# Peptides against a protein of PDB entry 3V4L, part 5

Target 1, 386 residues: chain A of PDB entry 3V4L
Amino acid sequence: GQPLAKDKVALLIGNMSYWEHPKLKAPLVDVYELTNLLRQLDFKVVSLLDLTEYEMCNAVDEFLLLLDKGVYGLLYYAGHGYENFGNSFMVPVDAPNPYRSENCLCVQNILKLMQEKETGLNVFLLDMCRKRNDYDDTIPILDALKVTANIVFGYATCQGAEAFEIQHSGLANGIFMKFLKDRLLEDKKITVLLDEVAEDMGKCHLTKGRQALEIRSSLSEKRALTDPVQGAPCSAEALVRNLQWAKAHELPESMCLKFQCGVHIQLGFAAEFSNVMIIYTSIVHKPPEIIMCDAYVTDFPLDLDIDPKHANKGTPEETGSYLVSKDLPKHCLYTRLSSLQKLKEHLIFTVCLSYQYSGLEDTVEEKQEVNVGKPLIAKLDMHRGL

## One batch from the design tools (peptide; aimed at target 1 Q167)

Design b1_p9_2_s2 (made by RFdiffusion4, then SolubleMPNN; from b1_p9_2, 4 letters changed)
Fold by OpenDDE base, seed 1:
Structure b1_p9_2_s2 (fold): chain B 386 residues (1-386), chain A 9 residues (1-9)
Amino acid sequence: as target 1 above (386 residues)
Amino acid sequence: MTELVSYAP
């Protein structure tokens, strides 16, 4: 019969804004585009940018809770990384310089835990370097992996080689994602799909002799990312998984705020990633006696580390939001919350209306506190799992 | 110029 997935779950991590290492750009685009493609393939996708070691551990633990018998698990990582003794290490944004295995996440440890879940398919897509880290001589004693015959690694590069992005004047994919995205929706065995991606990458003159895709697989069955999900959740665990995923993707409802002066503000929310939300404000009604008015968002929780200089921008792009700007309403003020994984409490903030009456020189301010609960990934309480 | 940026730290 056609292979059937019990469910399909993906965790996508893109690390770019390193503290002690070179900043990257492509992981932003790569995670966003891959999220949209995997959603078309009926994957439940958690997409996260710029995670610390602790936040990456928690994201992996939450991902593992979504895995169960016959579930397809996909982990994508784009960022800095290394490979020692056939073990792949993903580098968090807070990793020291130099970093060691103790500061990084071992992919083979994650694979071990995925095998314990009796998953139907395990796919790793690793857009990272595979050079040895000479500052880390620690050989991780990995327990022997079980023979599950359901594992696929797509490495963006060969063992001991580097992975690259192309920095142009605009948004660009990493080299791996540039070719992967064009084939990802094809109804092919995942190893055949990746082999075709490898051939397409091999035609790229820029990376010829520097980067080549490596496929490592034990996959004995004809499994594809296009394999249909089982139509009804047959278990309590499948219902819980669906509810957990839905909670992690629930946006706050749009609100109409009414001020005492008679100004009405629309407050709206958009998801860029599971941990990145855009807040936007617009004036929807203004009394004629008010000549000017602006609606600012302020007083965010300190845990979010929001610089007020980057808040309340006239365009999404001025906040660093280049991907979702086409889907946002125009003529708003925009604020990008990029670290929702740090939120321990409800998102409470102030909407400040500044306005001027006709014939008065002084500006008047009215403030309204807004509580939107825990948006997106902040609902998973990633801080409480340890 | 198209610059290749390495993911090696």
Scores: peptide ipSAE 0.410, ipTM 0.889, DockQ to the pose 0.850
OpenDDE base, seeds 2, 3, 4, 5: peptide ipSAE 0.386, 0.405, 0.385, 0.401; ipTM 0.878, 0.886, 0.878, 0.883

Design b1_p9_2_s3 (made by RFdiffusion4, then SolubleMPNN; from b1_p9_2, 3 letters changed)
Fold by OpenDDE base, seed 1:
Structure b1_p9_2_s3 (fold): chain B 386 residues (1-386), chain A 9 residues (1-9)
Amino acid sequence: as target 1 above (386 residues)
Amino acid sequence: MTKLVSTAP
């Protein structure tokens, strides 16, 4: 019969804003484009940017809670990384220089935990370098992997080699995602799909002799990312998984704020990633006696580390949001919240209306506090595990 | 010109 997935779950991590290492660019675009493609494939996708070691551990733990017998699990990582003794290490944004295995997440440890969930398919897509880290001679004593015959690794590069970004005068994919995205929706066995991606990458003059895709697989069955999800959730665990995923993707409802002066503000919210939200404000009604008015957002929780210099911009792009700008309303002020995983409390902030009456020289201010609860990934309470 | 940049630290 056609293979069925009990469910399909993906965790996508893109690390680019490193503290002690060179900043990357491609992970932003790669995670966003892969998220949209996997959603078309009926995956439940959690997409996270710029995670610390602690935040990456918690994201993996929450991902493992979504896994169960016959579930398809996909982990994608784009960022800095290394490979020692056949073990792949993902480097968090707060990793020291030099980093060691104790500062990094071992992919083979994650695989071990996924095998304990009796998953139907385990796919790892690792868009990172595979050079040895000569500062870490630690051989991780890993427990022997079970023979589950359901594992696929797609490495963006071969062992001991580098992965590359395309630097243009704009947004561009990493090399791996550039070729993967064109084939990801094809109804093919995942190993056949990745082999075709490897051939396409091999035809590229830019990557010839610099980067080659490596496929490691024990997959004995014909499994595809296109495999249909089993219809109604037939278990309590499947219901919990669906609810947990839905919570991680729930946006605040749009609000109409009414000020005492008679100005009405529309406050709206958009998700860029599971941990990245855009707030936008627009004037929807202004009395004729008010000649000028602007609506600013301020007084964010300190845990979000919001720089006021990057808030209340006339374009999404001025906030650092280049991907969702076409789907946003025009003629707003925009603020990008990029670290929702740090939010411990409710998102409470102030909307400040600054306005001027005709014939008065002084500006008047009115303020309203807004509580939008825990948006997106902040609903998972990723901090409760310690 | 398209420049490849390594994602190695």
Scores: peptide ipSAE 0.235, ipTM 0.853, DockQ to the pose 0.831
OpenDDE base, seeds 2, 3, 4, 5: peptide ipSAE 0.182, 0.231, 0.208, 0.205; ipTM 0.834, 0.849, 0.843, 0.844

Design b1_p9_2_s4 (made by RFdiffusion4, then SolubleMPNN; from b1_p9_2, 4 letters changed)
Fold by OpenDDE base, seed 3:
Structure b1_p9_2_s4 (fold): chain B 386 residues (1-386), chain A 9 residues (1-9)
Amino acid sequence: as target 1 above (386 residues)
Amino acid sequence: MTELVSMAP
């Protein structure tokens, strides 16, 4: 019969905003595009940008909690990375320069933990460089992996080689994602799909002789990312998994705020990623005696590190949100919260209405505090697990 | 212009 997945779970990490290393651009678009494709494949997707070492560890731990017997697990990483002695290391955004294995996440350690979950399929898509880190002489002594015959690695590049991004008009895509996205929805064995992606990359004049996909697999069964999820979750574990995933994707409900001056504000929320939310405000009613009014969001929790200069923009693009801008209401003020994983408390902030009456030169302000609870990934309490 | 940029640190 066709293989069935008990469930399908994906963790996508895109690191770009490195503290001590060159900034990347491709992971933004690549994580977003892959998230949308994997959702069409009935994956439960957690998508995270710009994680510290601690946040990456917690994201992996939460991902591992979603894994169980016969579940398909997919880990995608786009960012800086290295390969020492056949071990792949994902570099967190807070990694020192030079970084070492102690500052990084070993993919083979994650694989070991995934094998302990008796997963149906383990897919790693690693969109990172595979150069040796000569500053790390640590030979990771990994325990022997179990012979599970269900492992697939797609490396964006060859051993000892660099991965590249294609920059065009201020946006970038990773070369790997550029070709992967065109085939990802195909009902093919994952190794066959990746082999076709490798052929497509090999035909491209930009990538030829610079980057080539490497496939490493022990996959003995015909498993595809298109494999159907086994019917209604009957197990307590499947219910818990569904609830955990649902919590990580629950947006705050849109609110209508009424100010004493008679102005009504619509407050709305949109997810760009599991840790990135856009807040938008719009004036839905204004008394005629009020000639000008704006609704600003302010007083965010300090844990979010929100620069007021980047808040309350007239376009989503001015916040750095290029991907979801088409799905957002127009004529709002937009604020991008890009670090929801740092939120330890409820998201409490102030909506400040600044307005002017006809015939008065002075601006008047009214404020309302808003508590939206823990949005998106902040519900997983990623910080409380230690 | 389309530019290839290395993702190397």
Scores: peptide ipSAE 0.368, ipTM 0.888, DockQ to the pose 0.815
OpenDDE base, seeds 1, 2, 4, 5: peptide ipSAE 0.342, 0.337, 0.323, 0.365; ipTM 0.881, 0.875, 0.872, 0.887

Design b1_p9_3 (made by RFdiffusion4)
Pose (drawn by RFdiffusion4):
Structure b1_p9_3 (pose): chain A 386 residues (1-386), chain P 9 residues (1-9)
Amino acid sequence: as target 1 above (386 residues)
Amino acid sequence: SSKLVSRAS
């Protein structure tokens, strides 16, 4: 009568800043939006931006680790894609020009690994172009799929076609997400809901005849993204899964820093994506003997490759964050730490204090080191092992 | 400015 979910897990990857290929803009916004919608449907969500081939493989491994028998598994990709010989490929940021299947992730490979885990539902939302990579000589000769009647595909465009994004100078949105976001929360069967999305997508003027939603499904059960999760987890296997999930969305505690000069610096942290964290520095207290002082953050792990133009900015928007000043506490210095999947080490940076005493010209520098451990996805140790 | 952009490489 009523279909049930053991758990609902989602992996969302949004690639924008390609090294050898045109950079995209809407993936960040679309990924942010799909996480919020999927969380309302009670999904364990992993949100990641600008992953290399190696990094993309690890995200799939962490996602597969969160899937077991009866778990609804969902994969959303927004970035560059090509389709050759019946296979869909997601292109990582590190991809060379020209690129091949070896440089890319085959979705069919990911699907087989999910079937090996006995998942109740396999939903794929591929918000990418589907043309031939004429340079691709290799045909993967992949093994046949087990007939499981739970595979669902939401291709943003058809084979040989292109998926489009509106790059309006401001926010920038994807076409598939414009029509998906208004309908995703409906209690319809996943296939029915995706077809109703395809109708509204045809009413699109910007994309008519260039992009159409393609649905491929084997699903023989009235399963939906709104189906309920098996109430009390109470199983030992169910507990290990909730810990593995919580292990990736840990944020450092908002600490207060005391300086030898009697100055207090409040250090705050904000989550944007599993891969993105925002630090803010507020000067909470200073003694009367000091009037002039500015707190600045430096000496980040080189693995993260933090550009200076994205750090120590008056507002969060100036760092490139999707989060706005109404979401983040007012008046601090905001710094954006994207690319946490690059952190093998522990997070250590210096909160540097440049200050001046009453009646003196000289400028005094007081540097204090801060170790915040492995925030968010860095805690998963994606680089672990030999 | 506004542009419709393909996600093609």

Design b1_p9_3_s1 (made by RFdiffusion4, then SolubleMPNN; from b1_p9_3, 3 letters changed)
Fold by OpenDDE base, seed 3:
Structure b1_p9_3_s1 (fold): chain B 386 residues (1-386), chain A 9 residues (1-9)
Amino acid sequence: as target 1 above (386 residues)
Amino acid sequence: STKLVSTAT
């Protein structure tokens, strides 16, 4: 029979907005598309953009809490990275220049911790460069890995080589995700699927002799990403895992705000990623005496680092939200909260209605404070470890 | 034109 997964959990990290390193573009699209594909495969997906070292550690710790005996774990990373002595290091956005192993997350350390959870399958998809970091002479002393025969690495590139993204005039995938996405839903052993992706990459004239997929596996069983989840969560641990994942994906309910002037505003929320939310406001009712009115969101928690110049845009795209714009209502003002992992408190903000009456030159303002609790990833309290 | 850009630091 086909193997069963006890559950399926994925952590996807896309780092782009580096402080001291070149900015990337592909991880945005790659994490988003992979999230949607893995959700179709019944994975519980946490998708995170632009994490600091501390935030990456916490994201990995929360991911490890979702892992248990017979659970399928998938870690995807897109960003800067390096490989020293066969150890892969993921580079956080706050990493110094030059970075060292002490500033980075070692994938093989994560694998060790996943093996302690007695997982059914461990998949690592590493869309990063695999060049040696000559500024880091640290030899990681890794404990001997257990012989679990359930490990698959898909490296976007060869050892010592670079990974590439496609720069077009618009959004584009990284090279690895471009080919992976076309096959990811196939009911095949994961190593066979990745081998077919490697063949497809090898046929591409752009990548030929520049980037090739490397597969490293010890997978003795016919495990696929399509393997069905074992039925209703019967264990307390499975219920806890489902609740933890559900908390990380809970959007605030849409609100109808009523102002004293008789204007009604719809306030809505959309998830782009587990740490990225779009707030949108729309005027749903306006008295005829009011000639103009706009509903601005302001007074966000300082931890979110929201620049007012990037808030309250007439299009989702002007906020940097290119992926979910088709699923958003039209004719709103849009604000993108891109760092929900930094939120320590409830998301409290002000909705400011600015309006003008017919025959009055002066604009009038009314304000309402809104508390939406902890949205999405902010419910996991990733900060409680300090 | 399609341009490949390295994700190297």
Scores: peptide ipSAE 0.323, ipTM 0.883, DockQ to the pose 0.803
OpenDDE base, seeds 1, 2, 4, 5: peptide ipSAE 0.316, 0.307, 0.281, 0.281; ipTM 0.882, 0.876, 0.867, 0.868

Design b1_p9_3_s2 (made by RFdiffusion4, then SolubleMPNN; from b1_p9_3, 4 letters changed)
Fold by OpenDDE base, seed 1:
Structure b1_p9_3_s2 (fold): chain B 386 residues (1-386), chain A 9 residues (1-9)
Amino acid sequence: as target 1 above (386 residues)
Amino acid sequence: MTKLVSFAT
């Protein structure tokens, strides 16, 4: 019969803003575009940017909780990485220079844990370098993997080689994602799809002799990313998985704030990623006696590390939000919360209305505190070790 | 000019 997935779950991690290493750009676009494609394939997608070691471990643990018998699991990573002795290591943003295996996440350890869940398919898409790290001489003693015949690795590059991004004047993909995105929706066995991506990448003159896709597979069945999900959740675990994913993607409802001066503000929320939210404010009503008014957001939780210099911008792009700006309302002030995984409490902040009356020189301020609960990924309490 | 930038550290 046609293969069925019990469910489909994806974790996408894009690390760019490294503390002690060169900053990357492509992972932003790559994670965003891949998220939208996998959602069209009925994947439950968690998309995370710029994770520390601890945050990456917790993201993987939460992803593993969503996996069960016959579930399709997909892990995508874009960032710095290395390969020692056939083991792939993903480098967190807080990794020291030099980093070692103890500062990094081993993909083969994640695969072991996925095999324990009796998954229907395990797909790893690794958009990272595969050079040896000469500062790490540790040989991870990995337990022997089970023979599950359901594993697919798509490596963006060959063993001992580098992965590349394209730097243009604007947003651009990494080389791997540039070709993967054009084929990802095709109803083909995942290894056949990746082989076609490898051929397309091989035609690129920019990467010829520098980067080539490597496919490693034990997949014995004809499984595709297009395989239909089982129509109704038939188990308690499937219901829990659906609820957990839904919680991690629930935005705060838009609010209409009314100030004593008679100004009305619309407060809205948009998700860029599972850990990145845009807050936007707009003046929807102003009494005629008020000549000027602006609505600022301030007093954010300290755990979010929000620089006020990057808050309350006249465009989404000035906040560093280039991807969702087309879907946002115009003529707002915008604030980007990029680290929602750090939020330990409810998101409480102040909306400050600054305004001036006709014929008065003094600016007046009114403030309202807003509690929006735990938005998006903050509902998973990723900062609490399991 | 299109520049390739490595993900190497």
Scores: peptide ipSAE 0.336, ipTM 0.890, DockQ to the pose 0.839
OpenDDE base, seeds 2, 3, 4, 5: peptide ipSAE 0.273, 0.280, 0.273, 0.308; ipTM 0.864, 0.868, 0.867, 0.879

Design b1_p9_3_s3 (made by RFdiffusion4, then SolubleMPNN; from b1_p9_3, 5 letters changed)
Fold by OpenDDE base, seed 1:
Structure b1_p9_3_s3 (fold): chain B 386 residues (1-386), chain A 9 residues (1-9)
Amino acid sequence: as target 1 above (386 residues)
Amino acid sequence: MTELVSYAT
């Protein structure tokens, strides 16, 4: 019969804003585009940018809770990384210089835990370097992996080689994602799909002799990313998984705020990633006696580390939001919350209306506190799992 | 000019 997935779950991590290492750019675009493609394939996708070691561990633990017997699990990582003794290490944004295995996440440890869940398919897509880290002499004693015959690794590069991004004057993909995205929706065995991606990458003159895709697979069955999900959740665990995923993707409802002066503000929310939300404000009604008015968002929780200089921008792009700007309403003020994984409490903030009456020189301010609960990934309480 | 940036540290 046609292969059937019990469910399909993906965790996508893009690390760019390193503290002690070179900043990257492509992971932003790569995670976003891959999220949209995997959603078309009926994957439940959690997409996260710029995670610390602790936040990466928690994201992996939450991902593993979504895995069960016959579930397809996909882990994508784009960022800095290394490979020692055939073990792949993903580097968090807070990793010291130099980093060691104790500061990083071992992919083979994640694979071990995925095998314990009796998953139907395990796919790793690793857009990172595979050079040895000479500062880490630790040989991780990995327990012997079970023979599950359902594992696929797509490495963006060969062993001992580097992965690259293309820096142009605009947004660009990493080399791996540039070719992967064109084939990802094809109804092919995942190893055949990746082999075709490898051939397409091999035609790229820019990366010839510098980067080549490596496929490592034990996959004995004809499994594809296009394989249909089982139509009804047959277990309590499948219902819980669906509810957990839905909670992690629930946006706050748009609100109409009414001020005492008679100004009405529309407050709206958009998801860029599971941990990145755009807040936007617009004036929807203004009394004629008010000549000027602006609506600012302020007083965010300190845990979010929001610089007020980057808040309340006239365009999404001025906040660093280049991907979702086309889907946002125009003529707003925009604020990008990029660290929702740090939120321990409800997102409470102030909407400040500054306005001027005709014939008065002084500006008047009215403030309204807004509680939107825990948006997106902040609902998973990633801080409480340990 | 197209520049390749390495993910190496």
Scores: peptide ipSAE 0.425, ipTM 0.904, DockQ to the pose 0.846
OpenDDE base, seeds 2, 3, 4, 5: peptide ipSAE 0.407, 0.417, 0.398, 0.418; ipTM 0.900, 0.903, 0.894, 0.902

Design b1_p9_3_s4 (made by RFdiffusion4, then SolubleMPNN; from b1_p9_3, 4 letters changed)
Fold by OpenDDE base, seed 1:
Structure b1_p9_3_s4 (fold): chain B 386 residues (1-386), chain A 9 residues (1-9)
Amino acid sequence: as target 1 above (386 residues)
Amino acid sequence: MTKLVSYAT
């Protein structure tokens, strides 16, 4: 019969804004585009940018809670990384210089835990370097992996080689994602799909002799990313998984705020990633006696580390939001919350209306506190799992 | 100019 997935779950991590290492750009685009493609394939996708070691551990633990018998698990990582003794290490944004295995996440440890869940398919897509880290001489004693015959690794590069992005004047994919995205929706065995991606990458003159895709597979069955999900959740665990994923993707409802002066503000929310939300404000009603008015968002929780200089921008792009700007309403003020994984409490903030009456020189301010609960990934309480 | 940026540190 046609292979059937019990469910399909993906964790996508893109690390770019390193503290002690060179900043990257492509992971932003790569995670966003891959999220949209995997959603078309009926994957439950958690997409996260710029995670610390602790936040990456928690994201992996939450991902593992979504895995169960016959579930397809996909882990994508784009960022800095290394490979020692056939073990792949993903580098968090807070990693020291130099970093060691103790500062990084071992992919083979994640694979071990995925095998314990009796998953139907395990796919790793690793858009990272595979050079040895000479500052880390630790040989991780990995327990012997079980023979599950359901594992696929797509490495963006060969062993001992580097992965690259192309920095142009605009947004661009990493080399791996540039070719992967064009084939990802094809109804093919995942190893055949990746082999075709490898051939397409091999035609790229820029990376010829520098980067080549490597496929490592034990997959004995004809499994594809296009394999249909089982139509009804047959278990309590499948219902819980669906509810957990839905909670992690629930946006706050749009609100109409009414001020005493008679100004009405629309407050709206958009998801860029599971940990990145755009807040936007617009004036929807203004009394004629008010000549000017602006609505600013302020007083965010300190845990979010929001610089007020980057808040309340006239365009999404001025906040660093280049991907979702086409889907946002125009003529708003925009604020990008990029670290929702740090939120321990409800998102409470102030909407400040500044306005001027006709014939008065002084500006008047009215403030309204807004509580939107825990948006997106902040509902998973990633801080409480350990 | 197209610049390749390595993911190596």
Scores: peptide ipSAE 0.426, ipTM 0.903, DockQ to the pose 0.855
OpenDDE base, seeds 2, 3, 4, 5: peptide ipSAE 0.403, 0.403, 0.388, 0.411; ipTM 0.903, 0.902, 0.891, 0.904

Design b1_p9_4 (made by RFdiffusion4)
Pose (drawn by RFdiffusion4):
Structure b1_p9_4 (pose): chain A 386 residues (1-386), chain P 9 residues (1-9)
Amino acid sequence: as target 1 above (386 residues)
Amino acid sequence: STELVSRAA
């Protein structure tokens, strides 16, 4: 009568800043939006931006670790894609020009690994182009799929076609997400809902005859993204899964820093994506003997490769964050730490204080080191092992 | 400005 989910887990990857290929813009916004919608449907969501081939492989491994028998698994990719010989490929940011299947992730490979885990539902939302990579000589000769009647595909475009994004100077949106976001929360069967999305997508003027939604499904059960999760977890296996999930969305505690000169610096942290964290520095207290002072953040782990233009900015928008000044506490210095999947080490940076005393010209520098551990996805140790 | 952009490599 009523189909049930043991758990609902989602992996969303949005690649924009390609090294050898045109950079995209809508992936960040689309990924942010799909996480919020999927969380309302009570999904364990992993949101990641600008992953290399190696980094992409680890995200799949962490996602597979969160899937067991009866778990609804969902994969959303927004970035560059190509389709050769019946296989779909997602292109990582580190991809060379020209690129091949070896440089890319085959979706079919990910599907087989999910079937090995006995998942109740396999939903794939591929928001990518589907043309031939004429440079690809290799044909993977993949093993046949087990007939499981739970595979669902939401291709943003058809084979040999292109998926489009509107790059309006402001926010920038994807076409598949423009029509998906208004319908995703419906209690319809996943295949029916995706077809209703395909109808509204045909009413699109910007993309008519260039992009159309393609649905491929084996699903023989009235399963939906709104189906309920098996109430009380109470199983030992169910508990290990909730810990593994909480292990990735840990944020450092908003600490207060005391300086030898009697100045207080409030240090705040905000989550944007599992890969993205925002730090903010507020000067909370200063003694009367000091009037002039600015707090600035430096000495980040070189693995993160933090550009100076994205750090110590008056507002969060100036750092490139999707989060706005109404979401973040007002008046601090905001700094954006994207690329946490690059952190093998522990997070150590210096909160540097440049200040001046009453009646003196000289400028005094007080540097204090801060160790915030492994925030968010850095806690998963994706680089662990030999 | 506003442009429609393909996600083709």

